# Peptides against a protein of PDB entry 2Q3Z, part 42

Target 1, 272 residues: chain A of PDB entry 2Q3Z
Amino acid sequence: YVLTQQGFIYQGSAKFIKNIPWNFGQFEDGILDICLILLDVNPKFLKNAGRDCSRRSSPVYVGRVVSGMVNCNDDQGVLLGRWDNNYGDGVSPMSWIGSVDILRRWKNHGCQRVKYGQCWVFAAVACTVLRCLGIPTRVVTNYNSAHDQNSNLLIEYFRNEFGEIQGDKSEMIWNFHCWVESWMTRPDLQPGYEGWQALDPTPQEKSEGTYCCGPVPVRAIKEGDLSTKYDAPFVFAEVNADVVDWIQQDDGSVHKSINRSLIVGLKISTKS
Target 2, 254 residues: chain A of PDB entry 2Q3Z as posed
Amino acid sequence: YVLTQQGFIYQGSAKFIKNIPWNFGQFQDGILDICLILLDVNPKFLKNAGRDCSRRSSPVYVGRVGSGMVNCNDDQGVLLGRWDNNYGDGVSPMSWIGSVDILRRWKNHGCQRVKYGQCWVFAAVACTVLRCLGIPTRVVTNYNSAHDSNLLIEYFRNSEMIWNFHCWVESWMTRPDLQPGYEGWQALDPTPQEKSEGTYCCGPVPVRAIKEGDLSTKYDAPFVFAEVNADVVDWIQKSINRSLIVGLKISTKS

## One batch from the design tools (peptide; aimed at target 1 S145 F158)

Design b2_p21_3_s1 (made by RFdiffusion4, then SolubleMPNN; from b2_p21_3, 10 letters changed)
Fold by OpenDDE base, seed 3:
Structure b2_p21_3_s1 (fold): chain B 272 residues (1-272), chain A 21 residues (1-21)
Amino acid sequence: as target 1 above (272 residues)
Amino acid sequence: EHQPTPPPEEGRESWEILTAP
């Protein structure tokens, strides 16, 4: 999880699992220096360098910073996300074969955001950075991954009488979504939450005002302890949300139906 | 913000299209 420089990232769908090769390259020349630059341009460092530096010995703190800095939302982070299939002014997310080129481009262009990333690109770059910093990390793929926007642990669809989805703000399920899990102690929590921690660098929801997610103990998610920092309800929903259909009839009545055919969450961890 | 996307043609991340019940 620290020493492996090449691996695979799982993609596709629950029914049609695919993978791509990926070069993490955490030990390639100059990559560690780039990771240190990433830390030195983070908003917390810019606000108070001494305080930020004093906390860099904490994998919890560093993990949260990296989660925020891998995306360019709210800061001088590494990657700009794009999902609309219009990548002509940059590099298609599907074209990347490793983290090294992305990180080098970011640095060489004065820490300007690299165009473009999607979930596996964000996760892979985060994995590289965390490994460089000595934190054991793996990429995780979750099929049928829920994006809970209102923290109610439900994915809610509004439908008309014909079953057609209504409204522009419908909560959605990803065919797949990638994030990382990092091994660390959690001295900031009650005993027993050491081990794998979920971190999500894809800009989905804000955590304490910044597009970042985690670290949250995988154990807490498994046990349903949603009180654990950071972002337990959101990560829990990614893997466990229930799908609810709100069906509006012509008479104005609304019927609530639990969609049992949509099973949220099928998590696959990489072996390397 | 993470925006809904059409189904992937070439394995990109996308929202699942739900069929009517």
Scores: peptide ipSAE 0.169, ipTM 0.709, DockQ to the pose 0.093
OpenDDE base, seeds 1, 2, 4, 5: peptide ipSAE 0.122, 0.019, 0.023, 0.129; ipTM 0.692, 0.526, 0.551, 0.690; seed 1 fails the geometry check

Design b2_p21_3_s2 (made by RFdiffusion4, then SolubleMPNN; from b2_p21_3, 11 letters changed)
Fold by OpenDDE base, seed 5:
Structure b2_p21_3_s2 (fold): chain B 272 residues (1-272), chain A 21 residues (1-21)
Amino acid sequence: as target 1 above (272 residues)
Amino acid sequence: SHEPTPPPPEGEESFKILSAP
C-alpha cells in the first residue's frame, strides 16, 4: 500500500462498474518535497508552526490535515472541485491520469488551486500524499453514495402525488463516490479501533469548521459506533443512509415512504 | 457543501442519481 505507484480507480455505477488506470507516483522526483510543502501551508502550521510540527508524528493528525488540504476549500489546498460540466478554464476531471501532474502544477503555480477535480481525483491525490508520508493508503469507491447534509442518517426527497421531486434537492446520492482508507493505530480511541481508517478529501461537509473528513475507524462504521471520532455519522450515512420520500398529496397531507428501489452503498476497496 | 445539482452528465463523471426530474 505504500510501495505501489500504479493502480486502478473504480467508477461508473452499481450496475455498470468501470475502472481507470491511475499513476499515484508517490516516489517520483520532487513529490515528497511537494507533500512537505502541503503540510507547511496548512492553516494549523500558519497559526502555530511549533505545535503543528510536534503533531506530525501522529498519522491521525496528518491524515486529517491531508484530508483538508487536498481540497482548496478554506485554505491553499490542491484541487478545486467542479461538477457542472464547464471545465473550459482548466482541465476536465476526466482528463487526469495520475496524481503527479496535479501536485506539480499546484507547486509550480505557487500553491494555487488546480482546476478541476471530482471525488476520484481528490481521493487519488490524497492517496499519493499519504503514501508519500509513509501511511499505508488505498482508494475506495462507494456506489450509490449518500451525502447527508442534516446529520439525520436519511436522504430525504419531497415528491408530489405524481412522484415528481419538488423543492430543494440539496440532499443527494452520488452514482459513485471515492475516498481513501489509511492504516493506522488509534491511541486517541478505546482499544480495538486500529486498522483501516476512512478519510474523505472531497469537500462535502465541514468538520470542526473545515472541509475535511476523518479519520474514522472502518470498524466503527461496520459496527454502527457513531460516537467515534472523527465524523462517524457522516461516513456511516455515505454507506448506510436510508432513502425517504415525503409524498405530498393534493389535500396537503404528507406521508413518509421508504424508497426500497434505491439502496445506498456498495463499497469496493482497491488492492495494493 | 458540494455544488448544486449538476446538469445531466455528458461523460464518465460523478453525478447525483436523481438529478433529472
Scores: peptide ipSAE 0.134, ipTM 0.681, DockQ to the pose 0.116
OpenDDE base, seeds 1, 2, 3, 4: peptide ipSAE 0.016, 0.009, 0.016, 0.023; ipTM 0.531, 0.506, 0.502, 0.550; seed 2 fails the geometry check

Design b2_p21_3_s3 (made by RFdiffusion4, then SolubleMPNN; from b2_p21_3, 11 letters changed)
Fold by OpenDDE base, seed 4:
Structure b2_p21_3_s3 (fold): chain B 272 residues (1-272), chain A 21 residues (1-21)
Amino acid sequence: as target 1 above (272 residues)
Amino acid sequence: EHQPTPPPPEAEEMFKELVAP
């Protein structure tokens, strides 16, 4: 059941799938109030409260707001991401066992960002918030998840003739990445795109100037319709990007190398 | 301004495996 308060989040790798129990707790005392506070401190509300409130009936609008507000990038959002294994001044992302404590900490500290989150923490908190707001939502794990930074639907690795990695390694593949899918109608799109919509609260790329992602119809991603809003190319790349390994020669020529096959994307949707 | 999500250590290992001679 998508609206259950307890569930599992899949982690690990494609070869070694594991999961952790997670308390979403969307119906626990005070959580709804915290979710409403989250909406009331979002940049759109602060800019124009009346306009923001008038749009809160739209799960598309709310989903996009929540995607942005679960991370603290650009706003008074909930979680600060950290991936460098230096968590001494906060809570390790691996230590969280539920969304409730995170949300309560955020609220109780005056909407100060909680340290720290990673993808599954972002996704789980987003799932809690969206469920609390009445939007059916599930956490999704994608193994070998691509992060396309240049919007070419490729993960490109560059190396010299000796096999040494070149460049800044800006594009990457996560061993796993988590986001959420929410069930909603899409009256803002052509018919047929109702259903599961992908939303990614992990601050990876900016969408319209804010670290948020989606909602984008899962159907659009499946069918390769990259013209649909929001952020279809990015989400498509997460699950479908081609990996290209380039060898750059001394003369500046670049050619594709044949390496082991790496398939981007193994998506697992949680049932709860 | 906040930066995009950095690559995790596991991603670096995957990268090495992919591009290793």
Scores: peptide ipSAE 0.028, ipTM 0.578, DockQ to the pose 0.087
OpenDDE base, seeds 1, 2, 3, 5: peptide ipSAE 0.025, 0.027, 0.022, 0.020; ipTM 0.575, 0.558, 0.546, 0.525; seed 1 fails the geometry check

Design b2_p21_3_s4 (made by RFdiffusion4, then SolubleMPNN; from b2_p21_3, 9 letters changed)
Fold by OpenDDE base, seed 4:
Structure b2_p21_3_s4 (fold): chain B 272 residues (1-272), chain A 21 residues (1-21)
Amino acid sequence: as target 1 above (272 residues)
Amino acid sequence: SHEPVPPPPEAEESWKKLIAP
């Protein structure tokens, strides 16, 4: 999880699992220097360099910084996300074959955001950076991955009496989503939460005002301990959300239906 | 590519009637 520079990222759907080869390249020339630059341009460093540097011995702290800095939201981060299939002014997320080119482009252009990324690109770059910093990390793919926007552990669809979805459809389930898991101790938590920690660098929701996510113990998610920092409810929902249909009738009544036809979450952890 | 999964159809047998505010 630190030494492997090449691997596979799982994609596709629960029914049709696919993978792509990926060059993480954490030991390639100049990559460590780029990772250090990433730390040195983070908002916490810019605010108080001494405090930021003093905390870089904590994989919890570093993991959270990296999850925020891999996306360019709120900072001078690495990647700009785009999902609208309009990539003509950049590089299609689907064209990347490794993290090294992305990181080099970012640095070489004065830490300007690289266009463009999607979840697996964010995850892969985060994996590279974390491995480069000595944190054992793997990319994780979750099929039928929920994006809960209102922190209620539900994916809610509003429907009319005919079953037609109403509104903006803000809450959604992705065919797949990628994030990373990093191995670390959690001295900031009660005993027993050491091990794999989920971190999500894809800018989905803000955590403490920044587009970052985690670290949260995978154990906490498995046990349903949603009080565990950071962002346990969101990560829990990605893998365990229930789908609820709110059906509005002509009389103004609303019917709540728990829909089990779509099961959220099928997590695959990579071994490389 | 990252694509949303279409929502499943409603399950009529599992609904509960609520009064809308």
Scores: peptide ipSAE 0.023, ipTM 0.525, DockQ to the pose 0.077
OpenDDE base, seeds 1, 2, 3, 5: peptide ipSAE 0.022, 0.020, 0.018, 0.031; ipTM 0.612, 0.509, 0.565, 0.573; seeds 1, 5 fail the geometry check

Design b2_p21_4 (made by RFdiffusion4)
Pose (drawn by RFdiffusion4):
Structure b2_p21_4 (pose): chain A 254 residues (1-148, 151-160, 170-248, 256-272), chain P 21 residues (1-21)
Amino acid sequence: as target 2 above (254 residues)
Amino acid sequence: STMTTELKLANWDEPLILTKT
């Protein structure tokens, strides 16, 4: 979770899982410096640099800023999302085989966002950043499935959608800032829309808080709960509708 | 005939309700 520089990111579908190898490259030349730069351009550092550096004692603070800076609403984030099959301005999300070239591109262009990312790309870069800084991190994929004239599927077909698959990261740490018993894996989602409140989204939120439905736990628990849960009911006339099943075959490299 | 489908997501302020007559 810290030292291994390559891994797998799972894609495809719940029935046909694809294992895409990936070079996280967290110890490649210039990557650590780029990661320290990423912290020093974060908006909290601009607001209060002395406090920001002091708060870097916390993996909760750093995990939030690190993952949060990958797809940041501010112009100084690492990546820009796109899902319209139109990636000519830059580079397709399906092309990358690693996080390193993106990070280097980002540094060289005045810390401007690199075009383009999709959920697994953001998660992959977040893994590189956090593993470089020493926070044990893994990339995770969740699969969702549809069964087909449903209004539900039409509403989505035609960025908090429900996708064929979605990726995020999990980081290992204690949570002295929370009630006892929430140490361990924390979910961090670097995909784009920081929208409800706060400097960043989404996380870190304890995986246990998600499983338990304890959605008042910081940070951004409803956003992570929504990626692995959806409750759909029909009234033809009350009935459970399985046209959409969310939270299947959640996967990570062994 | 009239059909109503409700979607509940924790990140939304309100459940999504879709109706077709």

Design b2_p21_4_s1 (made by RFdiffusion4, then SolubleMPNN; from b2_p21_4, 12 letters changed)
Fold by OpenDDE base, seed 4:
Order: sequence, then C-alpha cells, then structure tokens
Structure b2_p21_4_s1 (fold): chain B 272 residues (1-272), chain A 21 residues (1-21)
Amino acid sequence: as target 1 above (272 residues)
Amino acid sequence: EVRTTVLYRPSWEEPLVLTWE
C-alpha cells in the first residue's frame, strides 16, 4: 500500500463493475517535493507554520490536511472538481491516467488548481500523496454511494404519484464514489480504532469549515459508532444510508415509503 | 488502449458509458 505505484481504480456501477489502470507514481522524480509543497501551502501552515510542522508526525493530522488540499476548495489545493461534462477549458477527468501529471501540473503552474477532477481523480491523487508521505493508503470505490447533506443518515427523494423525482435533488446516491483508506493508529481515540481510516478528498461537505473528510475508523463505521471523529455520520451514510421516498400527491398529501430496491453501499477496496 | 468508464451520476440517471482511446 506504500510501495506499489501502479494499480487499478474501480468504477462503473454495482451491476457493471469496471476498472481503469492508474499510475500513482509516489516514487517518481519530484513527487515527494510536490507533496511537501502541498503541505507548505495548506491554510494551517500559512496560519502557523511551527504548529503545522509540529503536527506532521501525526498521520491523523496529515491525512486530514491532505483530504482538504487535494481539492482546491478553500485553499490552494490541487484539483478543481467538475461534473457537468463541460471540460473544454481543461482536462476531462476521464482523461487522466495517473497522479503524477496532475501533481506536476499543479506545482509547475504555481500551485494553481488543475482542471478537472472527479471522485476517483481526487481519491487517486490523495492516495499518491499519502503514500508518498509514508502512510499506507488504498483507493476505495463505493457503489450506490450516498451523499447525505443534512446528517440524518437518510437519502430522501421527493416524488410525485408517478414516481418522478421532484424538487431539490441535493441529496443523492451516486452510481459510484471513490475515497481513500489509510492505515494509522488513532491515539486520539479509544483503543481499538487503529487500522484503516476513511478519508474523502472529494469536496462534498464541509468539516469544521473546510472541504475535507476524515480520518474516521472503518471499524467505527462498521460498528455504527457515529460519535467518532472525524465525520463518522457522513461516511456512515455513504455506505449505509436508508433511502426514503416522499411521495407527494396532487392534493398535497405526502406519504413516506422506504425504498428497499436500492441498497446503499457496496465497497470495494483496492489491494494495491 | 481503449478505456471504458461509467460516469459519475446520481442514481436516478442512467449511467453514461464512455469509451475512448
């Protein structure tokens, strides 16, 4: 999880799983330097360099910083996300074949955001950076991945009597979503939460004011310990949200239906 | 090498499959 530079990222759908080859390239020339630059331009470093540097021995701290810095939201981060299929002024997220080119472009253009990324690109770059920094990391793909925006562990669809989705579509289930899991101890938590920690660099929700997510123990998610920092409810919802359909009739009446046809969460972890 | 992926889409949309070299 640290030494492997080439791997695969799973994509597609739960029914039609696909994968793409990816060059993580954490040991390629100059990549370590770029990762260090990434740390040196993070908001916490800019605010207090000494404090930031003193905390870089903590994989928990570094993981959270990297989660925030892989996206360009709120900082001089690496990637700008775009999902509208209009990529003419940049590089299509689907065109990337590795993290190295992305990181080099970022650095070579004065740490300007690279256009464009989507979840697997964010995850892959984060994986590269974390591996480069000596943190065992793997890319994870979750099929039928929920994005809970109101922290109720539910994905709520509003539908008319014909089943057509109505209103705000802010909460949704994605066909697939990618993030990373990093191996680390959690001295900041009770014993037993060492091991794989979920981190999500895709800018979805703010955590403590920054578009970052995790680290949260995979064990905590599995056991339903939603009090565990960081961002346990959000990550839990990604893999185990219930789907509720609110069916609104013409008369204004609303009926609740539990959608059992769509199962949230099918996680596949890479072995490289 | 031909690559194929299903785009990131919400569950209520049909997946868009792209193939490219």
Scores: peptide ipSAE 0.212, ipTM 0.650, DockQ to the pose 0.023
OpenDDE base, seeds 1, 2, 3, 5: peptide ipSAE 0.168, 0.140, 0.027, 0.029; ipTM 0.736, 0.680, 0.532, 0.468

Design b2_p21_4_s2 (made by RFdiffusion4, then SolubleMPNN; from b2_p21_4, 14 letters changed)
Fold by OpenDDE base, seed 5:
Structure b2_p21_4_s2 (fold): chain B 272 residues (1-272), chain A 21 residues (1-21)
Amino acid sequence: as target 1 above (272 residues)
Amino acid sequence: EVRVTVLHFPHLEEPLVLTWQ
């Protein structure tokens, strides 16, 4: 989880799992320096450097900072998300094969946002940064079972360039989502919440005013403890949804087909 | 036949609607 520089990121659907090779490269030359730059340009450092630095011994604090800084929303973060298939002014998210090139591009261009990322790219870069900082981390892919029905799917929402859901219909198919899990103690919580913590660097919702998510104990999500910081309700929702299927017949009749609580997610993680 | 899947997430005020054609 710390020492492995190469791995696989899982994509596709639960029925059709696709693995992509990914070079995390956390020990490549200059990557540690880039990770330190990432910390030094975060909004909390810019606001109060002494306070920020004093908290960098906490993997909880660092994890939350990294979650926010891997995306460029609200800060000088690494990646700009884009989902509309218009990548001509950058690099297609599907073209990346590792985190090192992304991080080097970011640093070499004066910490300007790199175009473009999607969930697995955000997760992979976060994984690299966290591993580089000595935090055991893995990429997690969660498959959305609602999308595995072998039908032409039109989603009645779209994510804009900032990861915000828009009300417009889209042909975009969300078959999966990727985030990271990091191993840490949680001295800020009640006993028993040590271990894997979910962090999501993909910009989706604001947490305390910033596009970041976690860390939240995987145990808390599993047990339904939605009061647990950070962002337990959001992460719980990423892995759980109430699904209602309606069927409209050609005659205009509508009937409810399925009412199911989906634990949305075949959880597949990278190997250490 | 049109199939509509409505996803209710606890963190969203409104459900996500998926239409299958």
Scores: peptide ipSAE 0.056, ipTM 0.639, DockQ to the pose 0.473
OpenDDE base, seeds 1, 2, 3, 4: peptide ipSAE 0.023, 0.034, 0.028, 0.045; ipTM 0.386, 0.424, 0.469, 0.544

Design b2_p21_4_s3 (made by RFdiffusion4, then SolubleMPNN; from b2_p21_4, 10 letters changed)
Fold by OpenDDE base, seed 4:
Structure b2_p21_4_s3 (fold): chain B 272 residues (1-272), chain A 21 residues (1-21)
Amino acid sequence: as target 1 above (272 residues)
Amino acid sequence: KTITTVLHFPSWKEPLVLTRT
């Protein structure tokens, strides 16, 4: 989880799982220096360098900083997210094959945001940075899966008879979503929460005013301890939800889809 | 705590945004 530089990222859907090769390249020339630059341009460093540096021995602190700095929201972060298929003024998220080029572009252009990223790109870059900083990290992909719905949070979504999603809700279920898990102790928590910690660098929601997420113990998520910092409810929702597919007919009638059952939580972790 | 997530049918090219409730 630290030494491997090449691996695969899982994509696609629960029914059609795909993977892409990815060069994390945490030991390639100059990457460590770029990671250090990333730390030195983070808002906390700019505000109080001494305090920031004093906390860099904490993988909890560093992980949270990295999750925020991989996206360019609120700071001089690495990647600008875009999801509208308009990538002509940059690089399509689908075009990236590794983190190294992204990080080098970022640094070489004066820490200007790189266009563009989506979840797996954010996750992969975060994975590279965290590994580079000595934190064992893996990319995680979560799918919507059609399995028995009986044990998770009920998430209801509505679609019309044509399969078009109805409603004006910002909450969305991705066909897949990627984040990272990092191995660390959690001295800031009660005993037993050491191990894999989820971090989500995709700028989905603000955490304490910054687009960052985690770290939160994977154990806490599995056990349903939603009080655990950081961002347990958010991460829990990513991995544990019962999805009810409601079909709304033109007559206003609503019925559960007989053709589609969705379970949130099919998580695949990469080994490299 | 109740978490509600809305399923989107985008291709993987389109992000899903999860809101915190």
Scores: peptide ipSAE 0.147, ipTM 0.554, DockQ to the pose 0.064; fails the geometry check
OpenDDE base, seeds 1, 2, 3, 5: peptide ipSAE 0.042, 0.028, 0.090, 0.018; ipTM 0.548, 0.571, 0.583, 0.547; seeds 1, 2, 3, 5 fail the geometry check

Design b2_p21_4_s4 (made by RFdiffusion4, then SolubleMPNN; from b2_p21_4, 15 letters changed)
Fold by OpenDDE base, seed 3:
Structure b2_p21_4_s4 (fold): chain B 272 residues (1-272), chain A 21 residues (1-21)
Amino acid sequence: as target 1 above (272 residues)
Amino acid sequence: TKRTTVLRFPHKKEDIVLTEE
C-alpha cells in the first residue's frame, strides 16, 4: 500500500465491472518534492505556517489536507473536475494513465489546476500523494454510489400524481465512484477506530467550508456511528443511502415510498 | 405508481433507469 507504484482502478458498473491500469509512481523523480509543495500551498499553511507544519506528523491532519488539495476547489489544488464531455482545452479524464504526469503538470505550471479529472483521477492522485507521504493508501471503488446533498441519508425523487419524476434531480447515484482508504491511528477518537480511514478528494460536498472529505473510520461506517469525525454521514450515505420516492396524491398529500429497484453501495477495495 | 431509480454514468453522461416492475 506504500511500496507498490502500479495498480488497477475498478470502474464500470456493478453488473459489468471493468478496470484500468494506473501508474501511481510515488517514488518517481521529483514526486515527493511536488507532494511537499502541495502541503506548502494549502490554505492552512498560508494562514499559519507554524501551526500547519507542527501538525504534519498527524496522518489524520495530512489526510484531510490532501483530500482538499487534490481538487482545486477553494485553493491552489491539483485537479479541476469536469463531467460534461467538453475537454478540448485540457486532457480528458479518460486519457490519464497515471498520477505522475498530472502532478508534474501541476507543479511545472506554477501550481495551476490541471484539466481535467473525475472521481478515479482524484482518488488516484490522492493515493499517490498519501503514499508518497508515507501513509498506506488504496483506491476504493463503490458501485451504485449515492451522492447525498442534504445530509438525510436519502436519495429522493419527487413524483406527480401519475408517478412521473418531476424536475431535475439534484441528488444522484453514480454507476461507480472512487475514493481512497488510508491506514492510520485515530488518537483523536475513542479507542478502536484505528485502521482504514475513508478519504474522498472528489469535490462533492463541503466539509467545514472546504471541498474535502474524511478521514472517517471504515469501522464507524460499518457500525453506523455517524458522529465520528470526519464526515461520517456523507460517507455512510455513499454506501448505505435509501432511495425514496415522494409521490404527490390528488388531494395534495405526499406519500413516501421506498424504492427497492436499486441497492446503494457495493464497495470494492484494491489489493495494492 | 411506477418505481424508478436513475443511475448516473459520470464519464459517459448517461443515465440508466431501473424499475421495480
Scores: peptide ipSAE 0.026, ipTM 0.604, DockQ to the pose 0.070
OpenDDE base, seeds 1, 2, 4, 5: peptide ipSAE 0.023, 0.033, 0.024, 0.027; ipTM 0.487, 0.615, 0.620, 0.621; seeds 1, 2, 4, 5 fail the geometry check

Design b2_p21_5 (made by RFdiffusion4)
Pose (drawn by RFdiffusion4):
Structure b2_p21_5 (pose): chain A 254 residues (1-148, 151-160, 170-248, 256-272), chain P 21 residues (1-21)
Amino acid sequence: as target 2 above (254 residues)
Amino acid sequence: AEEREEERATFQESVLSDDSS
């Protein structure tokens, strides 16, 4: 989770899982410096640099800023999202085989966002950043499935959508800032929309808090709970509707 | 590289395209 520089990002579908190899490259030349730069341009550093550097004692603080800076609403984030099959301004999300070239591109262009990312690209870059800084991190994929004239599927078909698959990262740490027993894997989601409140979204939120439905636990627990849960009910006339099943075959490299 | 990109484009992230049947 710290030292291995290549891994797998799972894509495809719940029935046909694809394992896409990836070069996280966290110890390649210039990557650590780029990661320290990423921290020094984060908006909390601009607001109070002395405090920001002091808070870097915490993997909760750093994990939040690190993952949060990958797809940042501010112009100094690492990547820009796009899902319309129109990637001519820059580079397709399906092209990348690693996080390194994106990080280097980002540094060389005045810390401007690199076009383009999709959920697995953001998650892959977040893994590189956090592994470089020493926070044990893994990329995770969740699969969702539809069964087909449903209004539910029409509403979605035609960025908090429910996708065929969605990726995020999990990082390992204690949580002395929370009630006891929430140490371990924390979910961090660097996909784009920081929207409800706060400088960043989403996480870190303990995976256990998601499983337990304890959605008052910081940070951004409802956003992660929504990626692995959806409750759908019909009233033809009360009935459970399985036209959408969310939270299947959640996967990571062994 | 182009063949890899085209292959990956068939199963990239999309909105509720995969049937559970």

Design b2_p21_5_s1 (made by RFdiffusion4, then SolubleMPNN; from b2_p21_5, 8 letters changed)
Fold by OpenDDE base, seed 2:
Structure b2_p21_5_s1 (fold): chain B 272 residues (1-272), chain A 21 residues (1-21)
Amino acid sequence: as target 1 above (272 residues)
Amino acid sequence: MEEREKERSKFRQAVLEDDSS
């Protein structure tokens, strides 16, 4: 989880799983230096360098910083996300074959955001950075991955009396989503939450004012302990959200219905 | 239906009810 430089990222759908090869390249020339630059341009360092540096011994702290800095939202982060299939002024997310070129481009252009990334690109770059910093990390793919926007652990669809979806589907389920899991102790939590921690660098929801997510113990998610820092409800919803239909009738009444046809969550963890 | 789902799986996108059922 630290030494492997080449691996696979799982994509596709639950029924049609695919993978792509990826060069993480954490030991290639200059990559560690770029990872250190990433830490030195993070908002916490710029605010108080001494405090930031003193906390870099904590993989919990570093993991959270990296989660925020892999995306360029709210900081000088690495990647700009784009999902509208308009990539003419950059590189298509589907074109990347490794983390090294992305990180080098970012550094060589004065820490200017690289265009463009999507979830697997964010996750892969985060995996490279965390591995460079000595944190055992793997990319994880979750099929039928929910994006809960209002922290109620539900994916909600509004429908008319004919069952047709109304509006623009603010909440959604992705065919797949990628994030990372990192191995660390959690001295900031009650005993028993050491081990794999989920971190999500894709800018989806703000955590404490920054587009970052985690670390949250995988065990906490499995056991349904949503009080556990960080971002347990959001990560829980990605893999366990219930789907609800709000059906508006002709008389203006609204009926709540559980959608059993849309099943959220099928997580696959990589071994390399 | 399976062919459609297979084609859709080539890209990251929103799940449809038919895809998840």
Scores: peptide ipSAE 0.381, ipTM 0.864, DockQ to the pose 0.240
OpenDDE base, seeds 1, 3, 4, 5: peptide ipSAE 0.225, 0.378, 0.346, 0.370; ipTM 0.711, 0.861, 0.849, 0.859; seed 4 fails the geometry check

Design b2_p21_5_s2 (made by RFdiffusion4, then SolubleMPNN; from b2_p21_5, 11 letters changed)
Fold by OpenDDE base, seed 5:
Structure b2_p21_5_s2 (fold): chain B 272 residues (1-272), chain A 21 residues (1-21)
Amino acid sequence: as target 1 above (272 residues)
Amino acid sequence: SQARTEERSKYAQAVLEDDSS
């Protein structure tokens, strides 16, 4: 999880699973230096360098910083996300074959955001950075991944009596989503939450005012302990949300129906 | 666009059951 530089990332859909080869390259020339630059341009360092540096011995702290800095939201982060199939002014997310080129482009252009990434690109770059910093990390793919925007652990659709979606979708399910899991102790939590921690560098929701997510113990998610920092409800919803249809009738009444055809969450953890 | 002309674009991240994706 630290020593391997080549691996696979899972994509596609629950019905059509595909993997792609990926070069993480955490030990390639100059990559460690780029990771250190990433830390030195993070908002916490810019605000108070001494305090930031004093906390870099904590993988919990570093993991949270990296999850925020891999995306360019709110800071001088690495990647700009885009999902509209309009990539003419950059590189298509589907064109990347490794993290090294992305990180080198970012550094060589004065820490200017690289165009473009989607979830697996964000996750892969985060994996490279965390491994480079000595934190055992793996990429995770979750099929039918929910994006809960109102923190109710539900994905809600509004439909007419014929089952047709009404208005714009305020919440969504991704065909797949990728994030990382990192191995670390959690001295900031009660005993028993050491081990794999979920971190999500794709900018989906703000956590404490910044587009970052985690670390949260995988155990806490499995056991439903939503009080566990950081961002347990959001990560829980990604893998466990229920889908609800609000069916509007002709008389204006609304009927709640649990959608059992859309099953959220099928997580695959990579071996290396 | 570049992505729309590439065969591998079918494996991009997309909203489930969204015809406009």
Scores: peptide ipSAE 0.335, ipTM 0.765, DockQ to the pose 0.360
OpenDDE base, seeds 1, 2, 3, 4: peptide ipSAE 0.330, 0.135, 0.197, 0.328; ipTM 0.753, 0.750, 0.776, 0.778; seed 2 fails the geometry check

